# Peptides against a protein of PDB entry 5GWM: the designs that were tried, part 16

Target 1, 52 residues: chain A of PDB entry 5GWM
Amino acid sequence: DSAISKEDEERYQKLVTENEQLQRLITQKEEKIRVLRQRLVERGDAKGTELN

## One batch from the design tools (peptide; made by RFdiffusion4, then SolubleMPNN)

Design b2_p13_3_s1 (from b2_p13_3, 5 letters changed)
Fold by OpenDDE base, seed 5:
Structure b2_p13_3_s1 (fold): chain B 52 residues (1-52), chain A 13 residues (1-13)
Amino acid sequence: as target 1 above (52 residues)
Amino acid sequence: LLKKLEELEQRYE
């Protein structure tokens, strides 16, 4: 049975951890985009109400 | 992935 070396397992775990960190950063940027879109809508609605 | 995140950071500071 070709047991994965301890070094290969450590390399794999580093890649898993990096992927989890990148996924957290993606989620943070998606939330920031959501907030910016909401502020843009609120400003658009404010301009629409001022123009009426 | 990192390059796309850096591009998102630059656009949405």
Scores: peptide ipSAE 0.041, ipTM 0.635, DockQ to the pose 0.137
Fold by OpenDDE base, seed 4:
Structure b2_p13_3_s1 (fold): chain B 52 residues (1-52), chain A 13 residues (1-13)
Amino acid sequence: as target 1 above (52 residues)
Amino acid sequence: LLKKLEELEQRYE
């Protein structure tokens, strides 16, 4: 049974780290969308009511 | 990659 090479393990760990970074970015964007929606509601903008 | 992530984060502040 061929064990996973050290190079393959290092590539896998890089992909895991990249995925974690992208997930953090997604969460930040989702929070920004939430804040923008709230600001539209607070202003009484028609688009704020549509986004609820 | 990290530099591109930072550039993206700054655009959404």
Scores: peptide ipSAE 0.044, ipTM 0.632, DockQ to the pose 0.088
Fold by OpenDDE base, seed 3:
Structure b2_p13_3_s1 (fold): chain B 52 residues (1-52), chain A 13 residues (1-13)
Amino acid sequence: as target 1 above (52 residues)
Amino acid sequence: LLKKLEELEQRYE
């Protein structure tokens, strides 16, 4: 009576897996933004050092 | 997606 159907379990597991994939993609994009910001700082600092 | 997951979880609470 209380047993989840195999179909509902498969739907749940698909949603969990897709959510994990989306979370990984968000984390990858956030890290890419961090790296790009760091490169801008490094280039700005390098230009400042070259001007000095 | 998260909203659909929450809706699915609520059916079994």
Scores: peptide ipSAE 0.055, ipTM 0.637, DockQ to the pose 0.019
Fold by OpenDDE base, seed 2:
Structure b2_p13_3_s1 (fold): chain B 52 residues (1-52), chain A 13 residues (1-13)
Amino acid sequence: as target 1 above (52 residues)
Amino acid sequence: LLKKLEELEQRYE
């Protein structure tokens, strides 16, 4: 029976935790991109209204 | 990777 060692399980759990942290950071950046795109649209609309 | 992402977050706050 090739049981995983306690050290290998601890290494795996560290990688799982790091992956979860990276996924949270990706989600935060995606939200920031959404907010920045919205601000660009609002500024573009303001410039479009100034040109009209 | 995490430290680089944290640095990117601080630059784009």
Scores: peptide ipSAE 0.043, ipTM 0.639, DockQ to the pose 0.111

Design b2_p13_3_s2 (from b2_p13_3, 5 letters changed)
Fold by OpenDDE base, seed 2:
Structure b2_p13_3_s2 (fold): chain B 52 residues (1-52), chain A 13 residues (1-13)
Amino acid sequence: as target 1 above (52 residues)
Amino acid sequence: KLEELEKLEQLYE
Protein backbone atom coordinates (compact mmCIF):
# COMPACT_ATOMS: atom_id res chain seq x y z
CA ASP B 1 0.00 0.00 0.00
CA SER B 2 2.20 2.82 -1.29
CA ALA B 3 0.74 5.86 0.45
CA ILE B 4 1.36 9.05 -1.57
CA SER B 5 4.54 10.77 -0.38
CA LYS B 6 4.24 14.10 1.48
CA GLU B 7 6.15 15.71 -1.42
CA ASP B 8 3.65 14.34 -4.00
CA GLU B 9 0.71 15.57 -1.85
CA GLU B 10 2.28 19.07 -1.64
CA ARG B 11 2.77 19.07 -5.46
CA TYR B 12 -0.86 18.00 -5.97
CA GLN B 13 -2.17 20.75 -3.64
CA LYS B 14 -0.12 23.38 -5.56
CA LEU B 15 -1.67 22.21 -8.86
CA VAL B 16 -5.19 22.29 -7.35
CA THR B 17 -4.64 25.83 -6.01
CA GLU B 18 -3.15 27.03 -9.33
CA ASN B 19 -6.04 25.48 -11.29
CA GLU B 20 -8.59 27.26 -9.03
CA GLN B 21 -6.74 30.59 -9.50
CA LEU B 22 -6.59 30.14 -13.29
CA GLN B 23 -10.31 29.24 -13.39
CA ARG B 24 -11.14 32.46 -11.48
CA LEU B 25 -8.96 34.49 -13.88
CA ILE B 26 -10.70 32.88 -16.91
CA THR B 27 -14.12 33.76 -15.44
CA GLN B 28 -13.04 37.38 -14.80
CA LYS B 29 -11.70 37.78 -18.37
CA GLU B 30 -14.83 36.18 -19.87
CA GLU B 31 -17.01 38.65 -17.92
CA LYS B 32 -14.81 41.60 -19.02
CA ILE B 33 -15.11 40.49 -22.68
CA ARG B 34 -18.92 40.19 -22.24
CA VAL B 35 -19.10 43.78 -20.93
CA LEU B 36 -16.87 45.12 -23.74
CA ARG B 37 -18.97 43.34 -26.41
CA GLN B 38 -22.15 44.74 -24.85
CA ARG B 39 -20.70 48.29 -25.04
CA LEU B 40 -19.90 47.77 -28.73
CA VAL B 41 -23.50 46.64 -29.38
CA GLU B 42 -24.86 49.69 -27.48
CA ARG B 43 -22.61 52.01 -29.55
CA GLY B 44 -23.88 50.34 -32.74
CA ASP B 45 -27.50 50.77 -31.63
CA ALA B 46 -26.81 54.43 -30.74
CA LYS B 47 -25.64 55.03 -34.34
CA GLY B 48 -28.85 53.38 -35.59
CA THR B 49 -31.00 55.64 -33.41
CA GLU B 50 -29.11 58.80 -34.49
CA LEU B 51 -29.76 57.91 -38.16
CA ASN B 52 -33.50 57.70 -37.50
CA LYS A 1 -7.66 29.44 -23.52
CA LEU A 2 -6.21 32.16 -21.26
CA GLU A 3 -3.98 33.52 -24.08
CA GLU A 4 -7.01 33.56 -26.40
CA LEU A 5 -9.01 35.53 -23.81
CA GLU A 6 -6.13 38.02 -23.44
CA LYS A 7 -6.11 38.50 -27.25
CA LEU A 8 -9.87 39.09 -27.25
CA GLU A 9 -9.58 41.53 -24.32
CA GLN A 10 -6.99 43.59 -26.25
CA LEU A 11 -9.26 43.65 -29.34
CA TYR A 12 -12.27 45.11 -27.45
CA GLU A 13 -10.41 47.67 -25.25
Scores: peptide ipSAE 0.039, ipTM 0.636, DockQ to the pose 0.389
Fold by OpenDDE base, seed 1:
Structure b2_p13_3_s2 (fold): chain B 52 residues (1-52), chain A 13 residues (1-13)
Amino acid sequence: as target 1 above (52 residues)
Amino acid sequence: KLEELEKLEQLYE
């Protein structure tokens, strides 16, 4: 039983926490991109309806 | 960092 050192456990927990933070940031950026794309479509459609 | 995490996860399996 090579018990994982307390130092290796602390390193693992830091990386897990960082990964969870990065995943939350990715999700926030993806949602922002979705909203920006939708607004671009809505503005394009508004210009298209004004030209017709 | 992800590769380091994956290497550390293998220590808990």
Scores: peptide ipSAE 0.051, ipTM 0.656, DockQ to the pose 0.019
Fold by OpenDDE base, seed 3:
Structure b2_p13_3_s2 (fold): chain B 52 residues (1-52), chain A 13 residues (1-13)
Amino acid sequence: as target 1 above (52 residues)
Amino acid sequence: KLEELEKLEQLYE
């Protein structure tokens, strides 16, 4: 049983943490895109209603 | 994320 070195465990934990941070950032950007798209629709609808 | 997953796989080779 090759015991994982403490250094390799620390590297693994760093990469896991970085991956989790990147996944959170992706989710935040996807949600921001969703909100921006919704605001564009609402502004389009408001302009359409003002023009009618 | 993909590049970091590839780096994680290399730790098990």
Scores: peptide ipSAE 0.043, ipTM 0.649, DockQ to the pose 0.021
Fold by OpenDDE base, seed 5:
Structure b2_p13_3_s2 (fold): chain B 52 residues (1-52), chain A 13 residues (1-13)
Amino acid sequence: as target 1 above (52 residues)
Amino acid sequence: KLEELEKLEQLYE
């Protein structure tokens, strides 16, 4: 049984933490995209212009 | 479409 070295465990924990940070960033970007699409629709409707 | 992308870019600025 090759016990995972403390160094490998620390590297793994850094990757787990980074993955959690990236998941939060994805959620923030998804919300930003939703807000931008809504503003784009509102601006399109206000101008009477078709979005192409 | 291109016009939609350009408007999205302007909303990120």
Scores: peptide ipSAE 0.032, ipTM 0.601, DockQ to the pose 0.176; fails the geometry check

Design b2_p13_3_s3 (from b2_p13_3, 4 letters changed)
Fold by OpenDDE base, seed 2:
Structure b2_p13_3_s3 (fold): chain B 52 residues (1-52), chain A 13 residues (1-13)
Amino acid sequence: as target 1 above (52 residues)
Amino acid sequence: KLEELKELEERYK
């Protein structure tokens, strides 16, 4: 049983927390990209309906 | 960061 050092446990917990924060930021950016793409489609469809 | 985490997990498995 290699007891994890206190320093290694503190490093592990920092990496877990940082990865969770980065994952939240990725999800927020992906949602923003989805919303922007939808607005581009809606603007394209508006132009297509004006040309018909 | 994810790779460093995995390396630490494998060391203490």
Scores: peptide ipSAE 0.056, ipTM 0.658, DockQ to the pose 0.019
Fold by OpenDDE base, seed 1:
Structure b2_p13_3_s3 (fold): chain B 52 residues (1-52), chain A 13 residues (1-13)
Amino acid sequence: as target 1 above (52 residues)
Amino acid sequence: KLEELKELEERYK
């Protein structure tokens, strides 16, 4: 039975942790983009101007 | 639209 080496398990856990951190950052940026788009629309509506 | 979003991001940091 070729058990995974301790070094390979540590490398895997680093990649899992990094991916979880990156996924949290993506979600935060997507929510920020949503809020900024909404504020941009509200500003356009308040000015009576088309958004570019 | 993308430039307006960047300007808005700078204003609302």
Scores: peptide ipSAE 0.026, ipTM 0.605, DockQ to the pose 0.214; fails the geometry check
Fold by OpenDDE base, seed 3:
Structure b2_p13_3_s3 (fold): chain B 52 residues (1-52), chain A 13 residues (1-13)
Amino acid sequence: as target 1 above (52 residues)
Amino acid sequence: KLEELKELEERYK
């Protein structure tokens, strides 16, 4: 029975927590990219409507 | 050891 050391468990939990934080950060950046792309489209459409 | 931790996590899901 390889009892997982407390230090190995604490190290693993830190990696899991860091991975979850990085995944949240990726999702936030992807959403920010989506919003920026949408604003570029809206500004393009607004310029197209101002020229008509 | 990190593989053993992952295998443990999968058994207790």
Scores: peptide ipSAE 0.057, ipTM 0.644, DockQ to the pose 0.016
Fold by OpenDDE base, seed 5:
Structure b2_p13_3_s3 (fold): chain B 52 residues (1-52), chain A 13 residues (1-13)
Amino acid sequence: as target 1 above (52 residues)
Amino acid sequence: KLEELKELEERYK
């Protein structure tokens, strides 16, 4: 059991926190992509109804 | 960063 240094612990906690932030950002971007795709479908349908 | 995280996780084992 080599006790991890306080510096290594602080570095680990920063990386864990950054990983959690990046995961939240990925989820937000995926949801934004979903919403944008849905709006493109709705606009495509609206243009299709205007052309018919 | 992910490799550095894994190296630090291995020190807690």
Scores: peptide ipSAE 0.059, ipTM 0.663, DockQ to the pose 0.018

Design b2_p13_4_s1
Fold by OpenDDE base, seed 2:
Structure b2_p13_4_s1 (fold): chain B 52 residues (1-52), chain A 13 residues (1-13)
Amino acid sequence: as target 1 above (52 residues)
Amino acid sequence: DLEKVRELEELKK
């Protein structure tokens, strides 16, 4: 079997790094959604809470 | 990365 090319390894590492960055962004957005939902609950905006 | 090497070897089959 031919060894994996250096270019394929570098491409893989870029995809891993991008995936990690996207996962951090997803987590940040999910936390923001949680905070917004909590604020709607605290205001008594039950309909707004269900829509998010 | 040894895991990537394994994955690429499996995709080559």
Scores: peptide ipSAE 0.049, ipTM 0.609, DockQ to the pose 0.020
Fold by OpenDDE base, seed 4:
Parts: sequence; structure tokens; C-alpha cells
Structure b2_p13_4_s1 (fold): chain B 52 residues (1-52), chain A 13 residues (1-13)
Amino acid sequence: as target 1 above (52 residues)
Amino acid sequence: DLEKVRELEELKK
């Protein structure tokens, strides 16, 4: 079995790092959505809360 | 990355 090249390892590590960054961004957006939904509930905006 | 090496080895089988 041929070992992976250094260039292939570097490409993989870039993709891993990018994926981790994107995952952090997803988590931040999910938290923001949660906070906005909670604010709609607190405001009594049932229609906005149901829609989103 | 050892996990990447393992994954690539499985893909080659």
C-alpha cells in the first residue's frame, strides 16, 4: 500500500480545518436562531414563533 | 492524521 503524499496530507488538513471552522459557524447560527425564537416567545409573537 | 491514513487504506481495498 502506497503511503499518502505530503501534498495529500496537507490538502486533507486544510479540509479538516475548514470543516471545523464551518462547524463553529453553524453552532453560532443555531444559537442565534434559538435566542431569536426565545425573544419571539417572550414578546408574545406566536405567529413569528410558529413560522420560524 | 492516522484516521485519514486508515480511511484511505479502506478505500483502496
Scores: peptide ipSAE 0.046, ipTM 0.598, DockQ to the pose 0.020
Fold by OpenDDE base, seed 3:
Parts: C-alpha cells; structure tokens; sequence
Structure b2_p13_4_s1 (fold): chain B 52 residues (1-52), chain A 13 residues (1-13)
C-alpha cells in the first residue's frame, strides 16, 4: 500500500479544480444557448403578433 | 481528503 505522494494529491486536486471549472463553463454555455433559443422564440412570437 | 486517496488508489489498480 504505497501512500499517495503529495505530488499525486496535488495533481488530483488540479484535475478536480479543472473539471469543476469546465463543468461551470459547460453550464454557462448551456444557459446561454437556452437564453438565445428563448429570444429566438420571443422574436418569432413578436413577428406573429405583428402579423395579427 | 480520504475520498481523493481512495479514488487515486483505485486509479492505480
């Protein structure tokens, strides 16, 4: 049972931190896509209401 | 962290 080196723990912590940052970035992009889709729908609905 | 220790031990197997 080789104890995990301090360097291995630091590498793992960096990977965890990077993964969390990437997950936050994915969530932000997904939310941006959602908002853009909603704005496209609202603009379509606005054109539909202008035609009515 | 004991959880990180377990995960790194599993990755080394």
Amino acid sequence: as target 1 above (52 residues)
Amino acid sequence: DLEKVRELEELKK
Scores: peptide ipSAE 0.058, ipTM 0.637, DockQ to the pose 0.019
Fold by OpenDDE base, seed 1:
Structure b2_p13_4_s1 (fold): chain B 52 residues (1-52), chain A 13 residues (1-13)
Amino acid sequence: as target 1 above (52 residues)
Amino acid sequence: DLEKVRELEELKK
């Protein structure tokens, strides 16, 4: 069994780092979506209270 | 890291 080369280890570490960065970005986008949805609900509720 | 070694070996298959 060929030992994993240093270059293969470095490639793996780059993929891990990129994956962690993408996961952080996904979390940030999901939070932004949550906030925007909440603001849309609040605006809908405000319009509903004005119509009643 | 033995887990990292295992994961790299699986990616090569």
Scores: peptide ipSAE 0.056, ipTM 0.634, DockQ to the pose 0.019

Design b2_p13_4_s2
Fold by OpenDDE base, seed 3:
Structure b2_p13_4_s2 (fold): chain B 52 residues (1-52), chain A 13 residues (1-13)
Amino acid sequence: as target 1 above (52 residues)
Amino acid sequence: DLEKVKELEELKK
């Protein structure tokens, strides 16, 4: 049973931190897509109300 | 992470 080196633990923690950062970025992009879709609907509805 | 250390130790057995 070879103990994990301090270097391997530091590499693991870097990967965990990077993965968490990427997950936050994905969530931010998904929310931005949601907001943009909502704005497109609102603009469509505004044009529909202006045509009526 | 003590949990990852345990997981990696188990995988090496």
Scores: peptide ipSAE 0.042, ipTM 0.587, DockQ to the pose 0.016
Fold by OpenDDE base, seed 4:
Order: sequence, then structure tokens, then C-alpha cells
Structure b2_p13_4_s2 (fold): chain B 52 residues (1-52), chain A 13 residues (1-13)
Amino acid sequence: as target 1 above (52 residues)
Amino acid sequence: DLEKVKELEELKK
């Protein structure tokens, strides 16, 4: 088996870091959606069911 | 990370 190159290791680490950043962004967007849905419910706006 | 290196090596096989 060929040893991993430095370039391959650096590429893999970049993909891992990018995946972690994207996961944090997804979590932030999901929380924002939750808060917006809650505000619609509190106002009595039926529009929460139309956004699915 | 030794574990990540092993995962990348396995993917290249």
C-alpha cells in the first residue's frame, strides 16, 4: 500500500474542516427556522403550515 | 490525525 501523500492529507483535512463549518451553518439555520415558526404561532398566523 | 489518515488510506484502496 502506498503511503498517504502530504497533499492528500491536506486535502482530507480541508474537507473535514469544511464539513464542520457547513454543519455549524445548518444548525444555525435550523434554529432560526424554529424561532420564526414559534413567532408565527405566537401571533396566531396560520402561515406556518404553508411553509412545509 | 492518525484515525483520519487510516480512513483516507482505506478510501484509496
Scores: peptide ipSAE 0.053, ipTM 0.626, DockQ to the pose 0.021
Fold by OpenDDE base, seed 2:
Structure b2_p13_4_s2 (fold): chain B 52 residues (1-52), chain A 13 residues (1-13)
Amino acid sequence: as target 1 above (52 residues)
Amino acid sequence: DLEKVKELEELKK
């Protein structure tokens, strides 16, 4: 049973931390996309109401 | 991380 090396454990922890940071960045971009899409819908609806 | 240790040990088999 060759235990994982300290170097392999440290490499794993770095990858976990990086993955968590990237996941936070993805979530922030997804929220920005949501807000932009909502503003486009609201502008479309406003143009529709001005034509009525 | 005990879960990663297990995963890496399985990959070495």
Scores: peptide ipSAE 0.045, ipTM 0.597, DockQ to the pose 0.018
Fold by OpenDDE base, seed 5:
Structure b2_p13_4_s2 (fold): chain B 52 residues (1-52), chain A 13 residues (1-13)
Amino acid sequence: as target 1 above (52 residues)
Amino acid sequence: DLEKVKELEELKK
């Protein structure tokens, strides 16, 4: 088996970092959606609460 | 990540 090149390790580290950043962004958006849905419920906006 | 480099080396047949 061939050893991983330095360039392959650098590519891997970039993908790991990007994946972690994207996962944080997904979590932030999911929390924002949760908060917005809760605010629509509190305001009695039934039409807004039907959105998915 | 040395552990992930090792894992990737083991997967490269």
Scores: peptide ipSAE 0.047, ipTM 0.603, DockQ to the pose 0.019

Design b2_p13_4_s3
Fold by OpenDDE base, seed 2:
Structure b2_p13_4_s3 (fold): chain B 52 residues (1-52), chain A 13 residues (1-13)
Amino acid sequence: as target 1 above (52 residues)
Amino acid sequence: DLQEVEELRQLKS
């Protein structure tokens, strides 16, 4: 039967951990983008209210 | 035969 070597399993676990870290970083960047977009909308709305 | 099929299966695993 094909078996995964200990070395291959350790490499796999490192990749899993790295992917989890990268996913956390992606989530943080997505939240930052959300906040920046919201601030841009609020500034646009403020310009609209000044013109009214 | 069934024996040959099992041998081939074991070779692939």
Scores: peptide ipSAE 0.018, ipTM 0.338, DockQ to the pose 0.008
Fold by OpenDDE base, seed 5:
Structure b2_p13_4_s3 (fold): chain B 52 residues (1-52), chain A 13 residues (1-13)
Amino acid sequence: as target 1 above (52 residues)
Amino acid sequence: DLQEVEELRQLKS
């Protein structure tokens, strides 16, 4: 098979790690959005939950 | 480069 350089493997691993970090951040933001929407429901602000 | 990264991705998939 083709010889993959150490540098190319390191670049790939950086992208994988960055993707994993971004995915964790997305999950955290989604949870925050969920909590905020729940607070609007608890306040009776049903119209606020219609927003995407 | 980006081409080499794509090749690496294909090898790991």
Scores: peptide ipSAE 0.062, ipTM 0.660, DockQ to the pose 0.024
Fold by OpenDDE base, seed 3:
Structure b2_p13_4_s3 (fold): chain B 52 residues (1-52), chain A 13 residues (1-13)
Amino acid sequence: as target 1 above (52 residues)
Amino acid sequence: DLQEVEELRQLKS
């Protein structure tokens, strides 16, 4: 039953914030990929739809 | 406090 230091708590909070920012970036990239795939379908660029 | 954790490990040896 020990408390962490203020410094360790600040480090933890920075990592939490960074992970939240990275997750937002991932979501933005995933949405961009979705939009690009949809545009390829709309243009009839069948080869682009094979992207994993 | 990584340094303190390592110091505590050394004391247990």
Scores: peptide ipSAE 0.020, ipTM 0.472, DockQ to the pose 0.014
Fold by OpenDDE base, seed 1:
Structure b2_p13_4_s3 (fold): chain B 52 residues (1-52), chain A 13 residues (1-13)
Amino acid sequence: as target 1 above (52 residues)
Amino acid sequence: DLQEVEELRQLKS
């Protein structure tokens, strides 16, 4: 059986960890974008109510 | 079939 070198395993584990960290950051930014969009809609609705 | 799956597993190991 071909064994992966310790160096290659360490490189792979670093990439996995980095990918997990980046995925968490993406999720946080997507949630922030959702909240900002909601606030923009609420401001638009408030202006519409004031015009009525 | 099951034999081909085991042969492929052995080639990848």
Scores: peptide ipSAE 0.018, ipTM 0.388, DockQ to the pose 0.011

Design b2_p13_4_s4
Fold by OpenDDE base, seed 5:
Structure b2_p13_4_s4 (fold): chain B 52 residues (1-52), chain A 13 residues (1-13)
Amino acid sequence: as target 1 above (52 residues)
Amino acid sequence: DLEKIKELEELKK
């Protein structure tokens, strides 16, 4: 059977950690977009609120 | 983790 090496486990853990970090960054950017859209609504800037 | 990798590798066979 294919035994996973220690190096393969370390690579896996790095990828898991990187994925978690990237997911946190995505969430932070999504929240920033939400806040910006809300500020445009509060300012009456309808054109900005329609941005994808 | 290593245990989960082993479980998935066994299931794949």
Scores: peptide ipSAE 0.033, ipTM 0.568, DockQ to the pose 0.018
Fold by OpenDDE base, seed 2:
Order: structure tokens, then C-alpha cells, then sequence
Structure b2_p13_4_s4 (fold): chain B 52 residues (1-52), chain A 13 residues (1-13)
């Protein structure tokens, strides 16, 4: 059993950190998409109300 | 991360 090298551990930690950062960015973009979709729905509903 | 090192070592056996 050759232990994982220190360099391999450091590479792993960099990938974990990068993955966490990318996941945060994905979440932020998904929230922005949600807000934009909600605003489109609200504008559709407002037009329907103005026509009534 | 000693836990991840152990997991990777187990997969290598």
C-alpha cells in the first residue's frame, strides 16, 4: 500500500475547493434564473389584470 | 484529508 503522495493530496484539495466555488456559482445563477422567471410571470399576470 | 486518503487507498487495493 503506497500512501497517496502529498502532491496528490494537494491536487485533491484544489479540486475540492474549485468544485465548491463552482457549485456556489451555479447556485447563484440558478437563483438569478428563478428571479427572472418570476418577473416574467408577474408581468404576464399584470397584463392579464390590465386587460380585465 | 485523511479520510479521503483512506477511501482512495481502499479503492486502490
Amino acid sequence: as target 1 above (52 residues)
Amino acid sequence: DLEKIKELEELKK
Scores: peptide ipSAE 0.039, ipTM 0.584, DockQ to the pose 0.017
Fold by OpenDDE base, seed 1:
Structure b2_p13_4_s4 (fold): chain B 52 residues (1-52), chain A 13 residues (1-13)
Amino acid sequence: as target 1 above (52 residues)
Amino acid sequence: DLEKIKELEELKK
């Protein structure tokens, strides 16, 4: 059982931080996609209302 | 989180 080195802890913390940053970025992109899809639906509904 | 590293290392044995 080799003791966990300070370098191993620092590597782990870098990976955790990177993962958290990527997760935040994914959430931001997913929200942007949701907003864009909603705007497309609203434009489709507006065209449907003009055709009626 | 040294405890999390230890947990993962123990699971890998």
Scores: peptide ipSAE 0.039, ipTM 0.593, DockQ to the pose 0.018
Fold by OpenDDE base, seed 3:
Structure b2_p13_4_s4 (fold): chain B 52 residues (1-52), chain A 13 residues (1-13)
Amino acid sequence: as target 1 above (52 residues)
Amino acid sequence: DLEKIKELEELKK
């Protein structure tokens, strides 16, 4: 039973940290997409009200 | 992660 080396543990922790950072970035991009879609709807509604 | 170390140690048995 070879114990995991300190180097392998440090590599694992780097991958965990990177994965957490990427997950936060995905969430931020998804929220930005939501906001942009809402602004497109609001602009469509504003053009509809200007035509009325 | 001590939990991951334990999981890997169990898989090697």
Scores: peptide ipSAE 0.035, ipTM 0.569, DockQ to the pose 0.015

Design b2_p13_5_s1 (from b2_p13_5, 4 letters changed)
Fold by OpenDDE base, seed 1:
Structure b2_p13_5_s1 (fold): chain B 52 residues (1-52), chain A 13 residues (1-13)
Amino acid sequence: as target 1 above (52 residues)
Amino acid sequence: LLQELEELEKRYE
């Protein structure tokens, strides 16, 4: 039986863990982009009200 | 990409 070596399983688990960490970082950055876009809108509205 | 996003976060915090 071609059992996966312990070393191959450990390498696979490291890649799975890294992928999960990177996915969390992507989600955090996507949320930060949303917040920054909202702040730009709010600052734009403030400038628009100052010009009126 | 992640470094560019971190730079954007610092500039627009």
Scores: peptide ipSAE 0.035, ipTM 0.621, DockQ to the pose 0.305
Fold by OpenDDE base, seed 5:
Formats: sequence, C-alpha cells, structure tokens
Structure b2_p13_5_s1 (fold): chain B 52 residues (1-52), chain A 13 residues (1-13)
Amino acid sequence: as target 1 above (52 residues)
Amino acid sequence: LLQELEELEKRYE
C-alpha cells in the first residue's frame, strides 16, 4: 500500500491551509468592494442632486 | 488581482 509519506501529508495540509487563508482574503476584498460601490452610488446621487 | 483591489481601496477611502 503506497501510504502517503508524512512529508507529503504536511505539504498537502499547508496547501489546504493556504487555500483557506486565500478564500478568507477574497471574502474580505469582496465585502470591501461592496462597501466602495455603495459609497460610489451615494456620491453619484449627491452629485446628481447638486446638479438638479 | 489583490494589488488592483488594494489600489481601488486607496482611491476610495
């Protein structure tokens, strides 16, 4: 039975952990994009109301 | 991608 070496298992677990960390970072950036888009809409509406 | 998002954040603080 070709048991995965302890070194290969440790390498795999590092990649899993890195993937989870990157996914958390993506989620944080997506939330920041949502907030920035909302601020742009609010600023656009403010400019539209000033032009009227 | 991540650098572009950080640049976007800095422009709209």
Scores: peptide ipSAE 0.036, ipTM 0.630, DockQ to the pose 0.324
Fold by OpenDDE base, seed 2:
Structure b2_p13_5_s1 (fold): chain B 52 residues (1-52), chain A 13 residues (1-13)
Amino acid sequence: as target 1 above (52 residues)
Amino acid sequence: LLQELEELEKRYE
């Protein structure tokens, strides 16, 4: 029977936890990109209204 | 990847 060692299980759980942390950071960056794009649109619209 | 994300945070605060 190929049983995983306790050390291998602990290494796997660390990688799972790190992956979850990185996924949370990706989500935070995606939200920040969304906010920055919205601010660029608002500034572009303001410049467009000033040109009209 | 984590360092690139931290650098991105500093640039877009």
Scores: peptide ipSAE 0.037, ipTM 0.617, DockQ to the pose 0.144; fails the geometry check
Fold by OpenDDE base, seed 3:
Structure b2_p13_5_s1 (fold): chain B 52 residues (1-52), chain A 13 residues (1-13)
Amino acid sequence: as target 1 above (52 residues)
Amino acid sequence: LLQELEELEKRYE
């Protein structure tokens, strides 16, 4: 009686899997933002070096 | 949020 149903376990595992997928997507977008910021800095530094 | 980030990513190479 204290055991969760197979259906409840399957629902839980789907939520865990979805959460992991969303976390991967967040990490990918955070990394992309980091790369874009880095490119912006590099382009700024390049303009600074061209002006020097 | 995620859709806005995807749109932003498409605008910058």
Scores: peptide ipSAE 0.034, ipTM 0.613, DockQ to the pose 0.240

Design b2_p13_5_s2 (from b2_p13_5, 6 letters changed)
Fold by OpenDDE base, seed 1:
Structure b2_p13_5_s2 (fold): chain B 52 residues (1-52), chain A 13 residues (1-13)
Amino acid sequence: as target 1 above (52 residues)
Amino acid sequence: KLKKLEELEQRYL
């Protein structure tokens, strides 16, 4: 039975943890893009009402 | 360059 070495398990867990951190950062940036798009829409609507 | 992005991020979020 080729038991995974302790060192290989520790390397795998570091990659899993890094991937989870990167996924959280992606989600934070996606939410940020959503908020910025919403503010652009709100400012567009304000300009549309000033032109009428 | 990243510091300017963070400053813009704090101002516009």
Scores: peptide ipSAE 0.109, ipTM 0.679, DockQ to the pose 0.135
Fold by OpenDDE base, seed 4:
Structure b2_p13_5_s2 (fold): chain B 52 residues (1-52), chain A 13 residues (1-13)
Amino acid sequence: as target 1 above (52 residues)
Amino acid sequence: KLKKLEELEQRYL
């Protein structure tokens, strides 16, 4: 039975940890994009209120 | 000056 080498298990765990870190960075960037879009809407609505 | 640049990066990036 070819048991996974300790080296292959350590490589796998590094990839899992890196993937979790990248997922956190994606979530942070998505939230940042959401906040920027909301600020653009609020500024657009302010200009729309000046035009009415 | 560098602190203001970091604050701008945190605001827009």
Scores: peptide ipSAE 0.094, ipTM 0.637, DockQ to the pose 0.081
Fold by OpenDDE base, seed 2:
Structure b2_p13_5_s2 (fold): chain B 52 residues (1-52), chain A 13 residues (1-13)
Amino acid sequence: as target 1 above (52 residues)
Amino acid sequence: KLKKLEELEQRYL
């Protein structure tokens, strides 16, 4: 019976928690990128309407 | 150094 040590379980849970924190940060950065792309489109459309 | 990167991220992202 390869019982995982309490120390190895605590190390695993720290890595899981860190991974969840990093995933939340990725999602926040992806949303920021979406908002910035939308603002660039809106500014591009404003320049396109000035040229017509 | 990290604080200045965070300030830049809040301003441009």
Scores: peptide ipSAE 0.107, ipTM 0.662, DockQ to the pose 0.105
Fold by OpenDDE base, seed 5:
Structure b2_p13_5_s2 (fold): chain B 52 residues (1-52), chain A 13 residues (1-13)
Amino acid sequence: as target 1 above (52 residues)
Amino acid sequence: KLKKLEELEQRYL
């Protein structure tokens, strides 16, 4: 059984942590998009979509 | 009316 080196385990854990951070950022951006879409629907009757 | 676009960018970017 090729024992994973300590350095390879530390590299793997960094990649896992980075991936988790990126997934949190994706979820935050998706929620922001959801809120924006909801605000556009709620404001569909208010002149708020004038690109002025 | 570019002022609304700038306010939207600050709020939503």
Scores: peptide ipSAE 0.105, ipTM 0.663, DockQ to the pose 0.105; fails the geometry check

